# Peptides against a protein of PDB entry 8YVU, part 24

Target 1, 39 residues: chain A of PDB entry 8YVU
Amino acid sequence: PQLCYILDAILFLYGIVLTLLYCRLKIQVRKAAITSYEK
Target 2, 160 residues: chain B of PDB entry 8YVU
Amino acid sequence: TWLTVLKKEQEFLGVTQILTAMICLCFGTVVCSVLDISHIEGDIFSSFKAGYPFWGAIFFSISGMLSIISERRNATYLVRGSLGANTASSIAGGTGITILIINLKKSLAYIHIHSCQKFFETKCFMASFSTEIVVMMLFLTILGLGSAVSLTICGAGEEL

## One batch from the design tools (peptide; aimed at target 1 K26)

Design b2_p15_1_s3 (made by RFdiffusion4, then SolubleMPNN; from b2_p15_1, 6 letters changed)
Fold by OpenDDE base, seed 1:
Structure b2_p15_1_s3 (fold): chain B 39 residues (1-39), chain C 160 residues (1-160), chain D 39 residues (1-39), chain A 15 residues (1-15)
Amino acid sequence: as target 1 above (39 residues)
Amino acid sequence: as target 2 above (160 residues)
Amino acid sequence: as target 1 above (39 residues)
Amino acid sequence: DKAEQLLRILKQLDE
């Protein structure tokens, strides 16, 4: 049971980090698309 | 730029919010069905006694549904409704987190006071189970709050 | 303990989905950057 | 901050 909670914590942290990275990457894609449209 | 990102993810956030709400409701229902919370010491299941799994799930579900419908139909009245619902859901989520933290502290204190060394003791088992459920609900509430806040920001940006 | 494992499974699935989405977005950013460089 | 709080809670649960 203790190991399960540790795994939950790690997975939760991983999920948060991935969500932030995904958001950042999505912003980059949008910026790139806008720049491409203006050219 | 942030608002634009949130707009594109609004449907996803709404779906996530609904899913979180449904999971929370399911857990609340299961716990209430399996355990007679009314006969258990009040501090261990304080969040359940407060009805948080139910009203929180309802608020998140309504907020998520309204957000999805608002995005799909792109109607002004739905946008306002979604914004209001998301704001209410955000407040509910914050309140829920607070309640869950308090419950968690009480549960942990109970475990400490009773020196729960044996899992087979009924009181210790219930306290441990409550703690586990509260942690799960806390995770779900955090996810729900995150989605609701994101949707609120998105809705506010659309009205400006 | 059983609930903990269920949570682990959900978080794990979420992590996998986010990873796949992140990879897809990363590829899109790279493609957009290449297209912008060629213009 | 939320992740740290959760980690603390989980650590307490593991004890």
Scores: peptide ipSAE 0.487, ipTM 0.820, DockQ to the pose 0.018
OpenDDE base, seeds 2, 3, 4, 5: peptide ipSAE 0.424, 0.411, 0.379, 0.444; ipTM 0.820, 0.811, 0.813, 0.829; seed 2 fails the geometry check

Design b2_p15_1_s4 (made by RFdiffusion4, then SolubleMPNN; from b2_p15_1, 6 letters changed)
Fold by OpenDDE base, seed 2:
Structure b2_p15_1_s4 (fold): chain B 39 residues (1-39), chain C 160 residues (1-160), chain D 39 residues (1-39), chain A 15 residues (1-15)
Amino acid sequence: as target 1 above (39 residues)
Amino acid sequence: as target 2 above (160 residues)
Amino acid sequence: as target 1 above (39 residues)
Amino acid sequence: SKAEELLRALEQLDS
């Protein structure tokens, strides 16, 4: 039971980190697309 | 191509928001059906008494639906509506987190007061179960808030 | 305890989906960067 | 009663 809660915390943290990284990457893709359109 | 990818991502976020809302609603309904909250001593289920699973689920569902509709119809008025709904859902999510934290504190306090070393006592079991449900709802609410905020930023980025 | 395992399963699935999406997005960024370099 | 007292204490901490 205690291990389950620890796993939940780890998975939750992982989810948050991945979401942030995904958002950053998405912004980078958008910037790259805009730069490509201006050229 | 990039706009298509962004639309797919927004749809995914909207679906995630709706799913989160549905899960919250289901949990609320199950808890209300299995447990007679009115007869439980103490405010262990204060978040449920406040009706958070219900109104929170409604707000998230509406926000998710509006986001999906906005993406499909690609109308400016729908985009603004979705942005407004996502903002409202974000506020509701923040309020829900606050309520859940308060409930979690109460539940934890109850466990400490009764020195629940024996999990088989009915009161201790109920308090522990409440704590688990509140933690799950808290995680789901945070996920919903994250999706709503993400959709809000995406919508704002489309207007700008 | 059982609820914890259910939550673990949901979070795990969410993490996998996000990881796949992140990988796809990363590949797209790399392709965009290569295309920008060739121009 | 003890739970209510603790609740009051927590409410005072949150006020």
Scores: peptide ipSAE 0.332, ipTM 0.790, DockQ to the pose 0.008
OpenDDE base, seeds 1, 3, 4, 5: peptide ipSAE 0.368, 0.336, 0.322, 0.393; ipTM 0.800, 0.786, 0.789, 0.814; seeds 1, 3, 5 fail the geometry check

Design b2_p15_2 (made by RFdiffusion4)
Pose (drawn by RFdiffusion4):
Structure b2_p15_2 (pose): chain A 39 residues (1-39), chain B 160 residues (1-160), chain C 29 residues (1-29), chain P 15 residues (1-15)
Amino acid sequence: as target 1 above (39 residues)
Amino acid sequence: as target 2 above (160 residues)
Amino acid sequence: CYILDAILFLYGIVLTLLYCRLKIQVRKA
Amino acid sequence: TFLLFSAFVFLILVL
């Protein structure tokens, strides 16, 4: 009954999860590009 | 096979360490700049007053930088420094968790007894705001400490 | 406030859809 | 890279 930031609290978790998943995907793709471009 | 997986997967732990260090500064500067932290009737601030946002800000940042540079550049003396910075950050997070837990204990002791019936917007909106902020910081610090301890245990993997 | 929260509430849907598309594309690669 | 930048923009807006 006192909404706004209570619903906005889970959005910070959503932001943290996405901003870590994109970093993991970028590092993984960079490693895969390095391993595939050597030969 | 845990050691190999932890070794190959290393610099993302430095990414989440440096993300914790960077986001800790924004919260610490905004909270310590918007209003004085020594004239609170409920003395709600028990973590920002102790320097915790500025106690592990350029502390997690140096451990994340060393861990990131470790795989980028295999320096002779950087491997030794990376383990020390990881274990010092583990200790700093261990202290920060307990200080943040006693900050939650005091904030709940303030809001719990006759200070404000039901939710906020009666007389102590700052008390609920500080409680939510500290809970978010505690969760983020747990996330950062778990990765710091995982990197500390992964980095040695050998005698000395 | 509430509507401001709603405007950035669907930004996550599109961001996760493009993230899944990138994942499937990289899997194909 | 642009999607990571968009994720950071979303996190800043949530903050």

Design b2_p15_2_s1 (made by RFdiffusion4, then SolubleMPNN; from b2_p15_2, 8 letters changed)
Fold by OpenDDE base, seed 1:
Structure b2_p15_2_s1 (fold): chain B 39 residues (1-39), chain C 160 residues (1-160), chain D 39 residues (1-39), chain A 15 residues (1-15)
Amino acid sequence: as target 1 above (39 residues)
Amino acid sequence: as target 2 above (160 residues)
Amino acid sequence: as target 1 above (39 residues)
Amino acid sequence: DELLQLALEFLNSVL
């Protein structure tokens, strides 16, 4: 049970980090698309 | 630029594979050091008895290392070696998943048969612990397999 | 403990999906950058 | 990318 909770914590942290990275990347894609549309 | 990015992704996958392998080895070593698996009644630690955490981790580590080295040196022979190692690691990962699933089923069956309501009973505790460890190893194995397969596909694409 | 394992499975699946989406998004950003560079 | 480089450096130090 304790190991499961540790794994949950690690996976949760990993999920948060990936979500942040995904959001950053999505913003970059949007910026690139806007820049391409203005040209 | 595209090739450079793909290379970075391959390196990341290789590193992930190596890390997964190392974690599996660490878990295997810890379990073997703490528990005398040979004297445990039943097949609740069948994956450990089969030595999967060790040989599987070795295969994944070698595959990941070869993938990283191949990507860095960009030599044709290393690319082929990495592809072979990744393929072998993918097969090993699939086998490992199968073993872990079988172990998980046995552990769950043991828990159900003995009506393990009391956590502090030695046999039930061991079965529960085994189940937890097997689940963790299963997750790690799936991650390793995913990385190995991805690297295999990338390597195959580079050879074509 | 059972709930913990279910949570682990969900978080793990989420992590895989996010990783795939991140990879796809990264490829899209690169394609957009290449297209912008060729213009 | 920096984390990846750090991970690679760590791996290079251990292996």
Scores: peptide ipSAE 0.490, ipTM 0.807, DockQ to the pose 0.077
OpenDDE base, seeds 2, 3, 4, 5: peptide ipSAE 0.475, 0.480, 0.476, 0.469; ipTM 0.815, 0.792, 0.805, 0.802; seed 5 fails the geometry check

Design b2_p15_2_s2 (made by RFdiffusion4, then SolubleMPNN; from b2_p15_2, 9 letters changed)
Fold by OpenDDE base, seed 3:
Structure b2_p15_2_s2 (fold): chain B 39 residues (1-39), chain C 160 residues (1-160), chain D 39 residues (1-39), chain A 15 residues (1-15)
Amino acid sequence: as target 1 above (39 residues)
Amino acid sequence: as target 2 above (160 residues)
Amino acid sequence: as target 1 above (39 residues)
Amino acid sequence: DLLGLLSLLFLLLVL
């Protein structure tokens, strides 16, 4: 049971980090697309 | 604007709603197949006794399907139908959350009263199992409600 | 408790899939950046 | 967009 909760916490943190990184990457892609469109 | 984002994600929200509905149905059927809820004393499975996993899933499924159809066909009459269905699904989701919260409180109270130190006692096991299932269902219901509300806002924005 | 482990397994698989998709997106962004630099 | 939403869904599932 304790291992399940620990794993849940780790997966939660990983999910948050992945979400933040994904958002950052998506913003970068959007900025790159806008810059390419202005050229 | 947030409305433009919601419009772009309408299909995704509809799919999410259908998926949530299907998961709720699966949980409902599994619980009904594994447990004889009618013979379980107390209100530990009150949400299941009320049939929430079934009727809630039906509402969410219908709402999601209508939303997807409305988006794909881009017909004004379907938009109104989808808005109505999403509104109904939002109400159903809110009711479901209320039922699940009540069930959760009863389950927690049961665990507290019986001082379930012996996890292997059948009653304590059932109460713990119920609590876990109810928490999962609450999560799914919140997701379904969020999708339904988002679709409702999107549809309302199209009517204005 | 057993349900927790099943959920953990599902979340783990989901996390892996998201990681793969993130990696794919990262590669696409890098390729787009290289292509923009060559222009 | 779908991947971002899936990530959010994952976050919600882990929560």
Scores: peptide ipSAE 0.555, ipTM 0.822, DockQ to the pose 0.442
OpenDDE base, seeds 1, 2, 4, 5: peptide ipSAE 0.565, 0.565, 0.573, 0.564; ipTM 0.828, 0.830, 0.837, 0.830; seeds 1, 2, 4, 5 fail the geometry check

Design b2_p15_2_s3 (made by RFdiffusion4, then SolubleMPNN; from b2_p15_2, 8 letters changed)
Fold by OpenDDE base, seed 4:
Structure b2_p15_2_s3 (fold): chain B 39 residues (1-39), chain C 160 residues (1-160), chain D 39 residues (1-39), chain A 15 residues (1-15)
Amino acid sequence: as target 1 above (39 residues)
Amino acid sequence: as target 2 above (160 residues)
Amino acid sequence: as target 1 above (39 residues)
Amino acid sequence: DELLQLALLFLLLAL
């Protein structure tokens, strides 16, 4: 059970990091799309 | 195309495969160091008794290394070698997944049969620990197989 | 402990899906950058 | 590419 909880914590942290990276990348895509539309 | 994407990510997939292999080896060594699997009765550690963490990790490591080398040198002979290695690693990964699933089923069956209410009982603790490790190894093996298959498809696409 | 394992499986699946989505999004960003460079 | 590699590395470390 302790290993399971440790794994949960790691996976949760990873999920948060990936979500943040995904959000940043999504913002970049949106910015790139806006700049391409203005040209 | 999907093939173009896979080709661009081939080195990355190879590195991922090597890393997955290293993690599998680390888990295998940790389990072997902490638990005397030979003294544990039953089929709870059947995947470990079969030596899967070791040979599976070796196959994935070799496949990943060959894939990285093939991508870097961009030589036809290396592409064929990488394709062969990735195919072999994919087969090994599939076999490993099968073994791990069987082990997981046995571990779960053991937990259900013995109605492990007390986690601190040695047998229940070992079964639970085995299940945890097997699940982790299963996930790693799935990732390794995914990378190996992707590399195989990429290599096959280059040969055609 | 059983709930912990289920949570691990869900978090793992979520991590895989997010990784795939991140890869797709990254490819889109690259394509957008290439198209903006050719204009 | 490095961020994706890092993400996969973290995914592997999380496993």
Scores: peptide ipSAE 0.558, ipTM 0.827, DockQ to the pose 0.397; fails the geometry check
OpenDDE base, seeds 1, 2, 3, 5: peptide ipSAE 0.552, 0.543, 0.538, 0.551; ipTM 0.825, 0.819, 0.817, 0.823; seeds 1, 2, 3, 5 fail the geometry check

Design b2_p15_2_s4 (made by RFdiffusion4, then SolubleMPNN; from b2_p15_2, 8 letters changed)
Fold by OpenDDE base, seed 1:
Structure b2_p15_2_s4 (fold): chain B 39 residues (1-39), chain C 160 residues (1-160), chain D 39 residues (1-39), chain A 15 residues (1-15)
Amino acid sequence: as target 1 above (39 residues)
Amino acid sequence: as target 2 above (160 residues)
Amino acid sequence: as target 1 above (39 residues)
Amino acid sequence: DELLKLALDFLLLTL
């Protein structure tokens, strides 16, 4: 049970980090698309 | 350049594969050091008895190292070698997943047969611990397989 | 313990899906950047 | 150590 909770914590942290990175990348895509549309 | 970023992605996938392999080796060595698997009744540790944490980790480590070296040197022979190693690692990962699933089923069946309500019973504790370790190894193996497959696809794309 | 393993499986699946989506987004950003550079 | 540096560099590039 304790090992399972440790794994949950690691996977949860990994999921949060990936979500933040995904959001940042999505914002970058949107900025690039807007810049391409204004040209 | 797009190619430079893809190269960095391949190197990262290779590093991830090596790290996954190292973690699998660490778990394998810890389990083998703490538990005398030979004296455990039943097939609860069948994946460990088969030596999967060791040979699987070796294959993943070699594949990851070859992928990183291939990407850094950008030599055609190394790319082919990396592709071959990644393919072999993907097969090994698939086999490992199968072994781990079988082990997990046996462990779960053992828990059900013995109606393990008391965690402190030695046999039930060992079966529960085995199940936890097998699940962790299964996750690591899936991650390793994902990295190996990704590297294989990237390597195949470079040869075309 | 069973609930913990289910949570691990869900978090793991989520991590894989996010990784794939991140890779797709990264490819899209690159395509958008290339298209913007060719204009 | 080089692998760790590579992983760190990749992490830094992704951030």
Scores: peptide ipSAE 0.514, ipTM 0.812, DockQ to the pose 0.074
OpenDDE base, seeds 2, 3, 4, 5: peptide ipSAE 0.506, 0.492, 0.487, 0.501; ipTM 0.808, 0.793, 0.806, 0.805

Design b2_p15_3 (made by RFdiffusion4)
Pose (drawn by RFdiffusion4):
Structure b2_p15_3 (pose): chain A 39 residues (1-39), chain B 160 residues (1-160), chain C 29 residues (1-29), chain P 15 residues (1-15)
Amino acid sequence: as target 1 above (39 residues)
Amino acid sequence: as target 2 above (160 residues)
Amino acid sequence: CYILDAILFLYGIVLTLLYCRLKIQVRKA
Amino acid sequence: FFLFLVLVLIVLSLL
């Protein structure tokens, strides 16, 4: 009954999860590009 | 086979360490700049007053930088420094967790007994704001400490 | 406030959809 | 503030 930031609290978790998943994907793709471009 | 998976998966732990260090500065500067932290009737601030946002800000940052540079450049003396910075950051997080837990204990002791019936917006909006902020910081610090301890136990993997 | 929260509430849907598309594309690669 | 911070973190993660 006192919403706004209570609903806005889980959005910060959503932001953290996405900002970490993108970093993991970028590092993984960079490693895959390095391993595939060597030969 | 745990050691190999932890070794090959290393610099993301540094990414999340440096994300914790960077996001700790913003909270610390805003909270310590918007209003004085020594004239609170409920003495709510028991973590920002102790320097915790500025105690592990350029502390996690150096561990994350060393861990990132370790795979980028395999320096002779950088491997030794990375383990020390990881274990010092583990100790700093261990202390931060308990100080943040006693901050939650005091904030709940303030808001629990006759200070404010039901939710906020009666007299002590700052008390609920500080409680939510500290809970978010505690969760983020748990996330960061788990990765710091995982990197600490992955980095040795050998005698000395 | 509430509407401001709603405007950034769907940004996550599109961001996760593009993230899944990138995943499937990289899997194909 | 959290909404702005989330947006800034998402932009930095895409860079």

Design b2_p15_3_s1 (made by RFdiffusion4, then SolubleMPNN; from b2_p15_3, 8 letters changed)
Fold by OpenDDE base, seed 1:
Structure b2_p15_3_s1 (fold): chain B 39 residues (1-39), chain C 160 residues (1-160), chain D 39 residues (1-39), chain A 15 residues (1-15)
Amino acid sequence: as target 1 above (39 residues)
Amino acid sequence: as target 2 above (160 residues)
Amino acid sequence: as target 1 above (39 residues)
Amino acid sequence: LLLLLILALIKLALS
């Protein structure tokens, strides 16, 4: 049971990190699209 | 540039497979060293008794290694070999997942049958521990399968 | 305890999905960058 | 970014 909670915490943290990375990447895609549109 | 990116991704996936394999082996060896599986009621560690951590890890390791080698040498025969290995690894991973799920079901059933209200009882503790380990292995297996499938798709794309 | 395992599964699945999405998004960013460079 | 993803996957694998 305690191991499960530890795993949950790690997975949760991982999910948060991935979400942040995804958001950053999405912003980059949008910026790239805008720059390509302006050209 | 695209080829370089794809190569890096393939290498990453290969490394992931190898890492997954190593972790599976580590878990397998730890469980075997700490617990005398032979004396435990047979259904709790069925996946271990079947040797899944061992053969699964081997398949993932081979797949990962072949993927890395294929990426580095850029030879047609290696690409085919890697694709084959990745496919085999994917199949092995799927089989492993199935075995682990069955093991989980058995472990859960065991817990229910014995009405494990007291966690510190030897049987209940072992069943719970087994369940936890099997779940961890299941997650690792899914990760390995994902990497293997990804590599397979990449390899198939290169052959087309 | 059982809920913890379910949570682990959900979080793990979420992590996998996010990873795939991240990879796809990364590819899109690269494609967009290439198209912008060619213009 | 790929390195970060690698590290994240490694962490996930080690979990």
Scores: peptide ipSAE 0.550, ipTM 0.836, DockQ to the pose 0.100
OpenDDE base, seeds 2, 3, 4, 5: peptide ipSAE 0.557, 0.552, 0.516, 0.557; ipTM 0.842, 0.839, 0.818, 0.840; seeds 2, 3, 4, 5 fail the geometry check

Design b2_p15_3_s2 (made by RFdiffusion4, then SolubleMPNN; from b2_p15_3, 9 letters changed)
Fold by OpenDDE base, seed 4:
Structure b2_p15_3_s2 (fold): chain B 39 residues (1-39), chain C 160 residues (1-160), chain D 39 residues (1-39), chain A 15 residues (1-15)
Amino acid sequence: as target 1 above (39 residues)
Amino acid sequence: as target 2 above (160 residues)
Amino acid sequence: as target 1 above (39 residues)
Amino acid sequence: LLLLLVLRLLEEALK
């Protein structure tokens, strides 16, 4: 059971990091799309 | 277009927030139906006694619904309303996390005090069950907060 | 303990889905950058 | 309806 809780914590942290990275990447895509539209 | 894809992703985040809220509500309802919290000795279910699953689920559901509606109608006033609702839901989520952490600490302390080596003891079983439910609710609350923050950032980016 | 394993499964699935979405978004950003460079 | 919306979003994301 302790190993399960540790795994939950790791997976949770991974999910948060991936969400943040995804948000950053999405913002970059939006900025690139705006720059392409202004050209 | 890329804009339509991004809009669909925002709708997905809103749906995820609503789903998270519904799961939290379901867990709250199940715990209330199976366990008479009023007769349980101790503060193990303090988050349930405070009604967190109910009001937390309501806040996240409202935030998610407003986000989806705002994205569908493309009205500036609805975007602002959604941003406000997402911000409020983020604050509510943060408060909920704090309450759940306090409850988790109490549950963990209870388990430690009773030296719950024997899982079959009623008190140890209840403490373990409470801890598991609180952890699940904590995860759901953090997921809801993540979705609300993501929607808030997306909404703020559209206003700039 | 059983609930912990269920949570692990959900978090694992979520992590896989986010990773796939991140990879797709990254590929799209690269394609957009290449198109912008050719203009 | 919510489940159908989620499934549709998932399908579009997989596209």
Scores: peptide ipSAE 0.535, ipTM 0.818, DockQ to the pose 0.107
OpenDDE base, seeds 1, 2, 3, 5: peptide ipSAE 0.496, 0.526, 0.487, 0.504; ipTM 0.806, 0.817, 0.794, 0.808

Design b2_p15_3_s3 (made by RFdiffusion4, then SolubleMPNN; from b2_p15_3, 9 letters changed)
Fold by OpenDDE base, seed 4:
Structure b2_p15_3_s3 (fold): chain B 39 residues (1-39), chain C 160 residues (1-160), chain D 39 residues (1-39), chain A 15 residues (1-15)
Amino acid sequence: as target 1 above (39 residues)
Amino acid sequence: as target 2 above (160 residues)
Amino acid sequence: as target 1 above (39 residues)
Amino acid sequence: LLLLLILTLLKLALS
C-alpha cells in the first residue's frame, strides 16, 4: 500500500507538471496565432 | 533554426532516456536486493526473471548517450548511429512493454485466483508488490519508448 | 489497495493523454513558427 | 529536467 501511494504521488506530480507545461505551450500558441493574424 | 531546436530537443530526449534507464536500473537493483526472486514460485516476477530492468535500461542508456553524442558532434555518421541505436532502443522498449504487460496480467490473474483479501499474506503481498513495481516499470518503459521514438523521428528527419 | 491501483491507472492514462496533447501542441507551435519564418 | 523542458519550450517559442 505504501508503494501504491508513492506511485500515486509521483504520477500526480507528473500530471501537474505536464498540465503547467501544456498551459504554457497553449498560451504560446495563442500568442503566435495572434501575431500571425496581425500581420 | 528549427533543426537546432530539434537538436536540443533530441539532447533533452536523450537525457530523459538516460534518466529513465537509470531509474529502471535502480528499481531492478532494489528489487534484486530486497527480494530473492529466484526463490519466488510462480510467474509474478516474470519480467524481473527475464532481466528486463537490466537489459532494457542498458539499451535506453546507450540510445540516450548516442543521441547526446550525436547532437554534440553534429556529424552525419553519428546521426546515423544514433538513429540505429534509437531504433534498437525502440524495439527493446516495445519488447519490454510486452513483457511487462504479460507480467501484469499474470500478477492480476494471481491476485484474482487467490482472492487476496488478506494483504499480509506473503503471496498476496508479493503479488501486490510485483504489480506495483511492474506498473512503475511499465510507465518508465513507455516514457523511454516515447523518447526513443521521438529521437528516431528526429534522426530520420536529419537524414532527409 | 484496489482503489489505489485504480487511481494509478487513471493518473497514468491522464499522463499519457497529456503527453500526446503536449506533443501535438508542440508540433503546432513548430508549424506556426516555420510559417512565420517564411513570411 | 523541468527547467530544461521549460527552456526548450521557450527556445522553441522564440525560434
Scores: peptide ipSAE 0.502, ipTM 0.806, DockQ to the pose 0.074
OpenDDE base, seeds 1, 2, 3, 5: peptide ipSAE 0.545, 0.553, 0.546, 0.541; ipTM 0.833, 0.837, 0.832, 0.832; seeds 1, 2, 3, 5 fail the geometry check

Design b2_p15_3_s4 (made by RFdiffusion4, then SolubleMPNN; from b2_p15_3, 7 letters changed)
Fold by OpenDDE base, seed 2:
Structure b2_p15_3_s4 (fold): chain B 39 residues (1-39), chain C 160 residues (1-160), chain D 39 residues (1-39), chain A 15 residues (1-15)
Amino acid sequence: as target 1 above (39 residues)
Amino acid sequence: as target 2 above (160 residues)
Amino acid sequence: as target 1 above (39 residues)
Amino acid sequence: LLLLLVLLLLLLSLS
């Protein structure tokens, strides 16, 4: 049971980090698309 | 540049597969060393009794090694060999998942039958521990299958 | 205890999906960058 | 490299 809660905490942290990275990448894609459209 | 990126991704997937296999093997050996599975009542460790951690680890290791070798040598025969190994590993992974799900169901049924509210009881503790290990093995197997499938798709794409 | 295992499964699935989406997004960023460089 | 890092983190999370 303790291992389960530790795993949950790690997975939760991993999910948060991945979500932040995904958001940053999405912003980059949008910026690149806008730059490509202006050219 | 794209080919270089794909090559790096394939190598990484191969390494991931090998690591997954090694972790699976380590878990199998640890469980076998700590617990006399043959003396445990019931089928709580049915996946271990079936030898999944061992043969699964072997298949994933071979697939990963072949993938890495194929990528390094860039030979057509090695690519085909890697594709075959990855396909075999994917099948093995699917079989492993099935076995683990069956084991998980048995473990959960055992916990339910014994009304394991007190985890300090030996039988309940063993069932809970088995369930935790099976879940971890299931996750590792899913990762291994994902890597094997990815490598298979990449290999098939190179042959086309 | 059962909730912990369910949470682990959900978080694990979420992590896998996010990883796949992140990879796809990264590929899109690279494609956009190449297209922008060729223009 | 970032993909490697993410996958490594995933593996570490599963280990």
Scores: peptide ipSAE 0.531, ipTM 0.812, DockQ to the pose 0.099
OpenDDE base, seeds 1, 3, 4, 5: peptide ipSAE 0.535, 0.528, 0.515, 0.529; ipTM 0.819, 0.811, 0.800, 0.812; seeds 1, 4, 5 fail the geometry check

